# Ledger of designs, part 6: peptides against a protein of PDB entry 5HDT

Target 1, 163 residues: chain A of PDB entry 5HDT
Amino acid sequence: MVVKTFMDMDQDSEEEKELYLNLALHLASDFFLKHPDKDVRLLVACCLADIFRIYAPEAPYTSPDKLKDIFMFITRQLKGLEDTKSPQFNRYFYLLENIAWVKSYNICFELEDSNEIFTQLYRTLFSVINNGHNQKVHMHMVDLMSSIICEGDTVSQELLDTV
Target 2, 163 residues: chain A of PDB entry 5HDT as posed
Amino acid sequence: MVVKTFMDMDQDSEEEKELYLNLALHLASDFFLKHPDKDVRLLVACCLADIFRIYAPEAPHTSPDKLKDIFMFITRQLKGLEDTKSPQFNRYFYLLENIAWVKSYNICFELEDSNEIFTQLYRTLFSVINNGHNQKVHMHMVDLMSSIICEGDTVSQELLDTV

## One batch from the design tools (peptide; aimed at target 1 F52 F109 E110)

Design b1_p10_3_s3 (made by RFdiffusion4, then SolubleMPNN; from b1_p10_3, 6 letters changed)
Fold by OpenDDE base, seed 5:
Structure b1_p10_3_s3 (fold): chain B 163 residues (1-163), chain A 10 residues (1-10)
Amino acid sequence: as target 1 above (163 residues)
Amino acid sequence: MKLKFYRKRP
């Protein structure tokens, strides 16, 4: 129910955005980010990606610590892209497509730990990329990485060594 | 409607 609600919502639905704001804030709680079920965590990540999409260009999360937790959490879920035969692969694809399309990781430039987040993202993407991925997956991975490089004035040496 | 996306703030 909740997953479909955010998935079907568009960016100009102001009344619905206000109505579900408290739910959006609640979905970023430790209860959901640390949920023991892997499939639940994937659904939470997709919901969070949709929340970023819906509220763009102003995410509803104001805490820098919470934003860091969310992006580190999303990055961990992207590991699921490695298995193209998984029944959940289409949801991992949706997650990747969404965050690449909306450029959600550009929020991280406002965080003190941006370099840590970007380094973990790039390491994750390079660890899962393989010849079994179709051209759309490769395109979204490249778009995601390129957007960060293009928006960033400086990139850490550790990140440069990874590329 | 044009897609809104995130950018680095100046």
Scores: peptide ipSAE 0.620, ipTM 0.922, DockQ to the pose 0.891
OpenDDE base, seeds 1, 2, 3, 4: peptide ipSAE 0.613, 0.615, 0.614, 0.053; ipTM 0.922, 0.922, 0.921, 0.724

Design b1_p10_3_s4 (made by RFdiffusion4, then SolubleMPNN; from b1_p10_3, 4 letters changed)
Fold by OpenDDE base, seed 4:
Structure b1_p10_3_s4 (fold): chain B 163 residues (1-163), chain A 10 residues (1-10)
Amino acid sequence: as target 1 above (163 residues)
Amino acid sequence: MEEKFFSKKP
């Protein structure tokens, strides 16, 4: 129910956004981010991606440390894109598509450890990208990486060297 | 209405 609730919510649903704000905050708790079940973590990541989409351009999470945890968490989930034959691949695709479209990682530019986050993201994407991915997957991966480079006035040479 | 997204630049 929670997954469907955020997935179906529109950005202009102001009253509903306020109603579920506390739930959105709760989903970013360590309980969910460190959940032992891999499939649950994927669902959590998708929910978080939807939350960023719904509340764009303002993230409901105010703590820089929490935001870092969230994006490092999402980045770790993207490793699941490697196996295109996994029964969970479609959800990994959903995650990728969402964060690429919404450009949620642009939030990270406000974080002190943005370079670390972006480095991990790029390394993760390059580690999982393969010829088994269809054009849409490749497009979203490229969009995700390119958006950060284009937006990043503070993108370090270290990050560029990682690419 | 266009979907809103995050952007460092306006």
Scores: peptide ipSAE 0.438, ipTM 0.872, DockQ to the pose 0.709
OpenDDE base, seeds 1, 2, 3, 5: peptide ipSAE 0.424, 0.435, 0.427, 0.433; ipTM 0.867, 0.872, 0.869, 0.870; seed 5 fails the geometry check

Design b1_p10_4 (made by RFdiffusion4)
Pose (drawn by RFdiffusion4):
Structure b1_p10_4 (pose): chain A 163 residues (1-163), chain P 10 residues (1-10)
Amino acid sequence: as target 2 above (163 residues)
Amino acid sequence: KKPKFNYTPP
């Protein structure tokens, strides 16, 4: 249910944002990022993605250590894109479609461990892509990775090598 | 301070 309201919410709705702001900060808790249940991490990942969409360009989570935990957690969930036969695939696709449209990962440019995050992101995307994915999956991955290069400060040799 | 980033506005 929380996924639906965060999906349908708008950047304009200042009222609903101030209301659900405390929940948005809570969903990033370590209880969720490390929950052993696959279905829970997926739902939480979709929420954190819209939470970044709704509150842009000013995200609610300010702690860099915590901000790092979130985007590495999301990258681990993008592994789910590989199984195109799973009933949960379309939800992993929604997650990919969202962070691609919103360019949420660009928030990591300011983090000290940005290169590790972007490198692990690139490796993951190139390791999950297969013949089961339609062009929309390919397109979203390019949109996601293109923004990191075009709008980033630099490209390390390590990140360039993953391509 | 709130973090900011480049994104696609609606």

Design b1_p10_4_s1 (made by RFdiffusion4, then SolubleMPNN; from b1_p10_4, 3 letters changed)
Fold by OpenDDE base, seed 5:
Structure b1_p10_4_s1 (fold): chain B 163 residues (1-163), chain A 10 residues (1-10)
Amino acid sequence: as target 1 above (163 residues)
Amino acid sequence: KKPKYIYTPK
C-alpha cells in the first residue's frame, strides 16, 4: 500500500527514498490531484505530506507550477477539519499535524504566487476553526499560521490586513 | 514523531 509505504518511511532512509522517488513524482500528477473520490484525495494529500517530510529539507518536486498545484490541493483538503465527527477526521488531523511539524509550506516562499497560497491557507484555516476542536488541533493551526508570518519576511502586509 | 529535518524559508 502506497499510503503505508510513505507513512512508515523515515527521513534518513536513503535507499528507500531513491527507490520510491519516481512514485513520489507520480503521486503529484493531475490524475491523483484531480481524483474524483474525496477520500482518495485525502489519502493522496497525506502521502504528499509524508513525501515532503521524508525528503526534507529538499522536496523532490522541482517545478514551481507543480509545487503550487500541490499546496493549493493540500489547502483544499484542510477544509475537512471542520467536521470533528467525520469518520475521516483522524486523517485530516494527521495531515494538519504533518504540515505543521514539517513546515512544508515554507517551500512556498520561493514561489511567485506565495501570497496567493498563504491567503488561501489562512482563509481555509479560519473558516474551519471552531470550539469543537481539541487543544492539539488549535495548537497546530496556530503554529502553522504563526511560523509563516514569523519566518517569512516576504509575506505582504496586504495579506495580513485582509485575513 | 516530530521530524528531524524541516523546511526553512529561502
Scores: peptide ipSAE 0.675, ipTM 0.948, DockQ to the pose 0.120
OpenDDE base, seeds 1, 2, 3, 4: peptide ipSAE 0.668, 0.663, 0.669, 0.674; ipTM 0.947, 0.947, 0.948, 0.948

Design b1_p10_4_s2 (made by RFdiffusion4, then SolubleMPNN; from b1_p10_4, 3 letters changed)
Fold by OpenDDE base, seed 2:
Structure b1_p10_4_s2 (fold): chain B 163 residues (1-163), chain A 10 residues (1-10)
Amino acid sequence: as target 1 above (163 residues)
Amino acid sequence: KKPTYKYTPP
């Protein structure tokens, strides 16, 4: 499966990265981002997160609008972290762990709508965070938010007031 | 250490 392919690929696999570049680009299409099945959308989000990981520090997506769509899409999927007993929780955890470690949201600092993206991210995380989450989940959430704040000397006062 | 995304403000 495509999900497993990207999950198992490492950052040094140059030949594979080139081979699957077109697939990576297609996975960011509206067809996948707006798929009616929420489980499929989660799989897509995980694939996109892995794509950011594999191609770091140079994401293959060059369109600012597409990047915004992707990160808003990933942010929406993070709402699934709310239920730790969900059959899909492990994939939500994987998504969170990946984006926290890879720091993929740092790409958003170059986007005009970075404040909107980060605001939605923080609102989403705070809406789903609860005492039922294990320490690892909490760590990744904190790492994700802290990294963005630390990197963002350019974070607007409006964003700071919102958070 | 594996590459991650970094941002340096102008």
Scores: peptide ipSAE 0.513, ipTM 0.899, DockQ to the pose 0.146
OpenDDE base, seeds 1, 3, 4, 5: peptide ipSAE 0.501, 0.504, 0.502, 0.509; ipTM 0.897, 0.897, 0.893, 0.899

Design b1_p10_4_s3 (made by RFdiffusion4, then SolubleMPNN; from b1_p10_4, 3 letters changed)
Fold by OpenDDE base, seed 4:
Structure b1_p10_4_s3 (fold): chain B 163 residues (1-163), chain A 10 residues (1-10)
Amino acid sequence: as target 1 above (163 residues)
Amino acid sequence: KKPTYIYTPP
C-alpha cells in the first residue's frame, strides 16, 4: 500500500527515498489531486504530507505551480477535521499533526502566491475549529498557524486581520 | 528532532 509505504518511511531511508521519488512525483499529479473520491483525496494528502516529511528539508517538488496546487489541495482536505465522529477523523488528525510538525507550509514562503495559500489555510482552520476538538487538535492547529506567523516576513495585513 | 522545513528569509 502506497499510503503505508510513505507513512512508515523514515527520513534516513535514503535508498527508499530514491526508489519512491518517481511515485512521489506522480502522487502530485492532477489525477490524484482532482480525484473524485473524497477518501482517496485524503489518502493522497496524507501521502503528500509524508513525502514532505521524509524528504525534508528538500521537497521533491520543484515547480512553484505544483507546490501551490499541493498546498491548496492539502488545505482543502483539512476541512474534514470538522467531523470528529467520522471514521476518517484519525487520518485527518494524522494529516494535521504531520503538517504542523514538519512545517511543510514553510515551503510556501518561497512562492509568489504564499499569501493566498496561507489565507486559505487560516480560513479553513478557523472554519473547522470548534469546542468538540480535543486539546491535541487545537494544539496542532495553533502550532501550524503560529509557526507561519513567526517565520513569515511577508504575511499580509489582510491575513493578520483574519487571525 | 529530524529535519523540518525552516524558512530563512534572505
Scores: peptide ipSAE 0.401, ipTM 0.855, DockQ to the pose 0.148
OpenDDE base, seeds 1, 2, 3, 5: peptide ipSAE 0.385, 0.394, 0.391, 0.392; ipTM 0.852, 0.855, 0.855, 0.855

Design b1_p10_4_s4 (made by RFdiffusion4, then SolubleMPNN; from b1_p10_4, 3 letters changed)
Fold by OpenDDE base, seed 4:
Structure b1_p10_4_s4 (fold): chain B 163 residues (1-163), chain A 10 residues (1-10)
Amino acid sequence: as target 1 above (163 residues)
Amino acid sequence: KKPKYKYTPK
């Protein structure tokens, strides 16, 4: 229900965005980010990605610490892209496509720990990318990584060395 | 299908 609500919501639905703002904030709580069920965490990640999409270009989360937690959380979920035959692969693809299109990780440039976040993202993507992925998956992965390099003005040497 | 609004570095 919650997943569908945010998935179907339009970026210009101002009334709905206001109505569900508290729910969006609640979904970023430790309860959901640290949920013991892997499938639930994936659903949470997809919801968070949709929330970033819906509220773009202004994320509803104001705490830098919370934002860091969210992106580190999303990054961990991307590990699921490795198994292309998993029943949950389509949801992992949805997550990847969303963050690539929305460029939500660009929010991290304002964070103190941006280098840590980007480094972890790159390491994760390089660890899961394989020949079993179709062109769309590869394209989104490349878009996600290249966007950060091209648009970032504070990319660390460590991150550059990973490429 | 692609979102109109995206995040850009400030």
Scores: peptide ipSAE 0.638, ipTM 0.941, DockQ to the pose 0.120
OpenDDE base, seeds 1, 2, 3, 5: peptide ipSAE 0.624, 0.626, 0.624, 0.623; ipTM 0.939, 0.940, 0.940, 0.940

Design b1_p10_5 (made by RFdiffusion4)
Pose (drawn by RFdiffusion4):
Structure b1_p10_5 (pose): chain A 163 residues (1-163), chain P 10 residues (1-10)
Amino acid sequence: as target 2 above (163 residues)
Amino acid sequence: KHHRFKYTPP
């Protein structure tokens, strides 16, 4: 249910945002980022993606250590894109489609461990892409990775090598 | 301080 309301919410709805702001900060809890259930981490990942969409360009989570945990957590969930036969695939696709449209990962430019995050993101995307993915999956991955290069400060040799 | 980032507005 929380996924639907966060999906349907708008950046304009200041009322609903102030209301659900405490829940948005809570969903990033370590209880969820490390929950052993695959279905829970997926749902939480979709919420955190829209939470970044709704509150842009000013995200609610301010702690850099915590902000790091989230985007590494999201990268681990993008591994689910590989199984195109799973019933959960379209939800992993929604996650990819969302962080690609919103350019949420650009928030990591200011983090000290940005290169580790972007490098692990690139490796993951190149390791999950297969002949089961339509051109929309390819397109969203390019949009996601292009923004990091074009709008970033620099490109390390390590990140360039993953390409 | 709240983090800001480049994104695609609606």

Design b1_p10_5_s1 (made by RFdiffusion4, then SolubleMPNN; from b1_p10_5, 5 letters changed)
Fold by OpenDDE base, seed 3:
Structure b1_p10_5_s1 (fold): chain B 163 residues (1-163), chain A 10 residues (1-10)
Amino acid sequence: as target 1 above (163 residues)
Amino acid sequence: KKPKYIYTPP
């Protein structure tokens, strides 16, 4: 299973990283990013987050357009954090914790459309954060938001005005 | 488990 393969892979597994590189590239195709099933899209997002983790600090995706598509895709999946009672919430938490720990969104600072990506991330997190979330969820969300505001020179004035 | 390697800002 593809999901388990990347989830169980270590960052120092150089032979495996080389072996599964083509699979990692294939998972970022439009077929998976635009899959009609919401649960499949969540699994794809978790796989992509694991891929960023495994290959850190050098993501295997080199196309700026593809990177933008991936991060906009991951951002859209984070909307699922709004329902704390969902049976899929643990996977949404896995996604959130991964991107917070790995700091994969830092890749976006080198993208031309970084402002758009960070704006969407902030708006999404702000819209889903609520008192039903436990302290760990809140800490990860705040950590991501703080990174956008404190480290982002490309953050729009519109976003700053809403903070 | 926190990752050993992470992405750093520019």
Scores: peptide ipSAE 0.683, ipTM 0.953, DockQ to the pose 0.122
OpenDDE base, seeds 1, 2, 4, 5: peptide ipSAE 0.681, 0.680, 0.683, 0.680; ipTM 0.952, 0.952, 0.952, 0.952

Design b1_p10_5_s2 (made by RFdiffusion4, then SolubleMPNN; from b1_p10_5, 4 letters changed)
Fold by OpenDDE base, seed 2:
Structure b1_p10_5_s2 (fold): chain B 163 residues (1-163), chain A 10 residues (1-10)
Amino acid sequence: as target 1 above (163 residues)
Amino acid sequence: KRPTYKYTPP
């Protein structure tokens, strides 16, 4: 299974990273990003998060348009955090934990549309944050949002208004 | 310590 393969892969596994590079690139295709099954899209998001982790500090995706698509896609999946009792919640948690720890959204600072991406991220997070989330979920959400504010010298007024 | 993504402003 592709999901398990990337999840278990280490960052220093150079031979494996090279072996699965083409697969990593294909996973970012519209076929997967626009897959009709919601659960499949979540799996794809987790795989993409793992790919960012594995290839850190340099993601294998070089196209700005593709990177934007990926992060907008991941952002949309984070809406699934709203229901802590969902059968898929643990996988949503994994996604959140990964992107917060790896700081994958820092890649977006190099993109022309960074403000749009960050604005959508913050709006999404604030829309799903609730008192039903445990301390770890809250911690990762805060870490994710604060890291972006701390890393960037400038943020748009729209983003500031969103916060 | 595992690598993470960092942004260094110009």
Scores: peptide ipSAE 0.536, ipTM 0.905, DockQ to the pose 0.149
OpenDDE base, seeds 1, 3, 4, 5: peptide ipSAE 0.516, 0.493, 0.500, 0.528; ipTM 0.901, 0.894, 0.895, 0.903

Design b1_p10_5_s3 (made by RFdiffusion4, then SolubleMPNN; from b1_p10_5, 6 letters changed)
Fold by OpenDDE base, seed 3:
Structure b1_p10_5_s3 (fold): chain B 163 residues (1-163), chain A 10 residues (1-10)
Amino acid sequence: as target 1 above (163 residues)
Amino acid sequence: KKPTYIYTPK
C-alpha cells in the first residue's frame, strides 16, 4: 500500500528514496489532487506530507506551479480539523503534526505566490481552531503560524495586518 | 517520531 510505504520510510533511506521517486511525483498529479472522494484526498495529503518529510530538506517537486497546487491542496484538507469527533480526525492530526514538525510550508518562501498560500493557511487555521481541540493540536497550529512569521523575511505587512 | 531534517528558509 502506497500510504504505508511512505509512512514507514525513514529520511536516511537513500536507496528507497531513489526507488520511489517516480511514485512520489505521480501522487502530485491532478488525478489525485482533484479526486472526488474527500477521504482519498486526505490520504493523498498525508502521503504528500510524508514525501516532504522523507526528502527533507530538498523536496522532489521542482515546478513552482506544482508546489503551489500541492500546498493549496494540503491547506484545503486542514479544514477537516474542525470536527474533533470525526473518525478521520486522527489522520487530520497526523497531517497537522507532520507539516508543523517538518516545516514544509517554508518551501513556499521561494514561490512567487507565497503570500497567497500563507494567507489561505492562516484563514483556514483560524476558521477551524476551537475549544474542542486539545493542547497538542493548539500548539501545532500556533507553531505552524508563528514559524512562518518569525523565520520569514518576505512575509508582507498586508498579511500580518490580517492575522 | 520527530524528524531529524526539516525545511528552513534560504
Scores: peptide ipSAE 0.618, ipTM 0.940, DockQ to the pose 0.122
OpenDDE base, seeds 1, 2, 4, 5: peptide ipSAE 0.612, 0.614, 0.512, 0.519; ipTM 0.939, 0.939, 0.869, 0.868

Design b1_p10_5_s4 (made by RFdiffusion4, then SolubleMPNN; from b1_p10_5, 5 letters changed)
Fold by OpenDDE base, seed 4:
Structure b1_p10_5_s4 (fold): chain B 163 residues (1-163), chain A 10 residues (1-10)
Amino acid sequence: as target 1 above (163 residues)
Amino acid sequence: KKPTYIYTPP
C-alpha cells in the first residue's frame, strides 16, 4: 500500500527515498489531486504530507505551480477535521499533526502566491475549529498557524486581520 | 528532532 509505504518511511531511508521519488512525483499529479473520491483525496494528502516529511528539508517538488496546487489541495482536505465522529477523523488528525510538525507550509514562503495559500489555510482552520476538538487538535492547529506567523516576513495585513 | 522545513528569509 502506497499510503503505508510513505507513512512508515523514515527520513534516513535514503535508498527508499530514491526508489519512491518517481511515485512521489506522480502522487502530485492532477489525477490524484482532482480525484473524485473524497477518501482517496485524503489518502493522497496524507501521502503528500509524508513525502514532505521524509524528504525534508528538500521537497521533491520543484515547480512553484505544483507546490501551490499541493498546498491548496492539502488545505482543502483539512476541512474534514470538522467531523470528529467520522471514521476518517484519525487520518485527518494524522494529516494535521504531520503538517504542523514538519512545517511543510514553510515551503510556501518561497512562492509568489504564499499569501493566498496561507489565507486559505487560516480560513479553513478557523472554519473547522470548534469546542468538540480535543486539546491535541487545537494544539496542532495553533502550532501550524503560529509557526507561519513567526517565520513569515511577508504575511499580509489582510491575513493578520483574519487571525 | 529530524529535519523540518525552516524558512530563512534572505
Scores: peptide ipSAE 0.401, ipTM 0.855, DockQ to the pose 0.151
OpenDDE base, seeds 1, 2, 3, 5: peptide ipSAE 0.385, 0.394, 0.391, 0.392; ipTM 0.852, 0.855, 0.855, 0.855

Design b1_p10_6 (made by RFdiffusion4)
Pose (drawn by RFdiffusion4):
Structure b1_p10_6 (pose): chain A 163 residues (1-163), chain P 10 residues (1-10)
Amino acid sequence: as target 2 above (163 residues)
Amino acid sequence: KVPKFKYTEP
């Protein structure tokens, strides 16, 4: 249910945002980012993605250590894109489609461990892409990775090598 | 500090 309301919410709805702000901060809890259930981490990942969409360009989570945990957690969930036969695939696709449209990973430019995050993101995307993915998956991955290069400060040799 | 980032406006 929380996924639906966060999916349907708007950046304009200041009322609903102030109301659900405490829940948005809570969903980033370590209880969820490390929950052993695959279905829970997926649902939480979709919420954190819209939570970044709704509150842009000013995200609610301010702690850099915590902000790092989230985007590495999301990268681990993008591994689910590989199984195109799973019933959960379209939800992993929604996650990819969302962080690609919103450019949520650009928030990591200011983090000290940005290169580790972007490098692990690139490796993951190149390791999950297969013949089961339509061109929309390819398109979203390019949109996601292009923004990091075009709008970033630099490109390390390590990140360039993953391409 | 409130983190900011570049993004696509709707």

Design b1_p10_6_s1 (made by RFdiffusion4, then SolubleMPNN; from b1_p10_6, 5 letters changed)
Fold by OpenDDE base, seed 1:
Structure b1_p10_6_s1 (fold): chain B 163 residues (1-163), chain A 10 residues (1-10)
Amino acid sequence: as target 1 above (163 residues)
Amino acid sequence: MKPTFKYTKK
């Protein structure tokens, strides 16, 4: 299973990273990003998050357009955090925990459309955050948003006013 | 520590 393969892989597995590089690239194709099944899209998002973790600090995706597509895609999946009773919530939590820890969205600072990506991320997180989430979920959401503001120097006042 | 995507210009 592709999902399990990337979940179990660590950053020091150089031979495995090389072996699965082509698979990592194919997972970012329109076939997967635009898959009609919501659960499949969530699995794809988790795989992509793991790929960023495994290959950090060098993402295997080099095209700015592709990177934008990926992060906009991941952002859309985070809407699933709203329903804490969903059978898939643990997988949404995994996605959130990963991107918060890995700081994968920091890649977006190098993109021309970074403000668009961050705006969508913040709006999505604020739309799903609620008092029903446990402390760990809140911690990851805050950490994700704070890291972008604190570490980046390209966050515009316009973006801050939009949030 | 394991690498992350740090972004600091300060």
Scores: peptide ipSAE 0.368, ipTM 0.847, DockQ to the pose 0.147
OpenDDE base, seeds 2, 3, 4, 5: peptide ipSAE 0.039, 0.037, 0.040, 0.279; ipTM 0.680, 0.681, 0.682, 0.766

Design b1_p10_6_s2 (made by RFdiffusion4, then SolubleMPNN; from b1_p10_6, 4 letters changed)
Fold by OpenDDE base, seed 1:
Structure b1_p10_6_s2 (fold): chain B 163 residues (1-163), chain A 10 residues (1-10)
Amino acid sequence: as target 1 above (163 residues)
Amino acid sequence: MKPKYKYTKP
């Protein structure tokens, strides 16, 4: 199982990282990013988040266009955090926790369309955040948003006005 | 567990 393979892999597993690199690249293909099944797309997003974790601090994806596609894709999946009673909520939480801890969105600072990506991320998070979420969910959401503002040097005033 | 390596600017 591909999902389990990346989920169980740590950042210092150099032999495994080399072995599964081609699979990691393949998971970012349009076939998976545009899969018609919502649950499959969530699993793909979790795998991609784990891939960013495993290969940190250098993502295996080098194409700016591909990186933009991936982060826009992950952002769209975060809408699933809205329903805390869904059977898939734990996987949405896993996705949020991962990207918050790994700070994978910081990769976007090197992209031309970083402001677009961050704007969509902030709008998505503000649209789903509510008092029904537990403290851990709130903590990760705040950490994710604040890290971009505090650590980035490319955040424009336009983005701040949009939030 | 929280990862050791993260994406941060120097």
Scores: peptide ipSAE 0.599, ipTM 0.933, DockQ to the pose 0.126
OpenDDE base, seeds 2, 3, 4, 5: peptide ipSAE 0.046, 0.594, 0.047, 0.592; ipTM 0.721, 0.931, 0.737, 0.930; seeds 2, 4 fail the geometry check

Design b1_p10_6_s3 (made by RFdiffusion4, then SolubleMPNN; from b1_p10_6, 5 letters changed)
Fold by OpenDDE base, seed 2:
Formats: structure tokens, C-alpha cells, sequence
Structure b1_p10_6_s3 (fold): chain B 163 residues (1-163), chain A 10 residues (1-10)
């Protein structure tokens, strides 16, 4: 129910955005980020991605620590892209597609630990990229990585050397 | 075009 609610919500639905703001904040709690069920964590990641989409260009999360937790959490979920035959692959694809076009990781440029986040993202993506992925998956992965490099004249050489 | 997140360096 919650997943469908955020997935179907438009960016210009101001009344709905205000109505579900508290829910959006609660979804980023440790209760959900550390949920023991991996499928639940994937659903949470998709919801968070949709929340970033809906509230763009102003994410409802204001705490740098919380934002770091969220993006590290989303990054960990992207490991699920490795198996294209997984019954959950479509949701992993949705997650990838969303964060790629919404450019939600650009929020991380304002974070002190941006290099750590981007390093983990790139390492994760390169660890799961394989020839079994179709062109759309590859396109989104490339778009995601390229967007960060293009936006980040602030991306340190150290980050590039560690990837 | 729908809003996305952009970053402009200072």
C-alpha cells in the first residue's frame, strides 16, 4: 500500500506531499533501514527513491547523517541487480532507473562524506555489472555514474583512484 | 521537464 502510494504520486501533488511528509520521514528510520527482511529493505529503498523523486529538488530529509544513512542503504540494495532472473529484479531495476533520472545522489555533494558514498556506489555498480544485463540496465548505470562525474568538478582525484 | 537534483559548485 505504501509502496504504491509513493510510486503513483506526482511531483506537483502538493497536498499529498504535505499529507505524507511524516510517513516519508518515518520510512528513513533505523527500523526500516535495518529491517531483517531483504525484500522489505528493497521496498523501503524504492519508497525512498520515490520520495526523493516526489520532493525534488528539495528532499524532505535535512540531517546530513540521515542522508548519508539513506544513500549508503540504497547503495547496498543495488547489489541485488546482480541476478537478472531474480523475482525481485524488476524492483531493483525500478530503483536503478529512478535514482538515475532523478539524480538523487547529487544531494550527496553537499555532504561531508560524499567521497565515501560515491566510492561505495561505484564499487557496488562495478561489482554487479555483467554481460547479462540488457541495454537499459547498462544505460541507467552509465547515466548514474556519468551524472555524478559531470556534476562533480568537486569529485576528488582520490575518489577516482580508489575506484 | 520534471524537477531533478542539480548541484552547482560554489
Amino acid sequence: as target 1 above (163 residues)
Amino acid sequence: MKPTYKYTKP
Scores: peptide ipSAE 0.482, ipTM 0.888, DockQ to the pose 0.149
OpenDDE base, seeds 1, 3, 4, 5: peptide ipSAE 0.479, 0.474, 0.404, 0.468; ipTM 0.887, 0.866, 0.810, 0.867

Design b1_p10_6_s4 (made by RFdiffusion4, then SolubleMPNN; from b1_p10_6, 5 letters changed)
Fold by OpenDDE base, seed 4:
Structure b1_p10_6_s4 (fold): chain B 163 residues (1-163), chain A 10 residues (1-10)
Amino acid sequence: as target 1 above (163 residues)
Amino acid sequence: MKPTYKYTAP
């Protein structure tokens, strides 16, 4: 399974990283990003998060447009965090934990549409935050949001007003 | 999570 392959891969696995690079690129195709199955999209998002982790600090995706698509896609998947009792919640948690830990959204600072991406991220997170989330979920959400505010040099006032 | 390389803002 593709998702397991990337989940189990380490950052220093250079030979594996090279071997699966084409697969990583393929996973960012419109076929997967626009897959009709919600569960498949979640798995794709988790794979993409792992790909960002594995190849950090240099993501394998070079197209700014593709990067934007990916992060907007990941952001949309985070909506699934709203239902803590969902059978897929653990995967949503994994996604959140990963992107918060790896700080993958920092890639977006180099994109022209960074403010759009960050704004959408914050709106999404605030829309799904609820009292059913445990401390770990809250921590990752805060980490994800605060890292952008604290580390970014180009955070718009609009984004700050959203917080 | 394991210690890992992370992405940094410019």
Scores: peptide ipSAE 0.503, ipTM 0.873, DockQ to the pose 0.118
OpenDDE base, seeds 1, 2, 3, 5: peptide ipSAE 0.480, 0.042, 0.491, 0.491; ipTM 0.868, 0.708, 0.868, 0.868

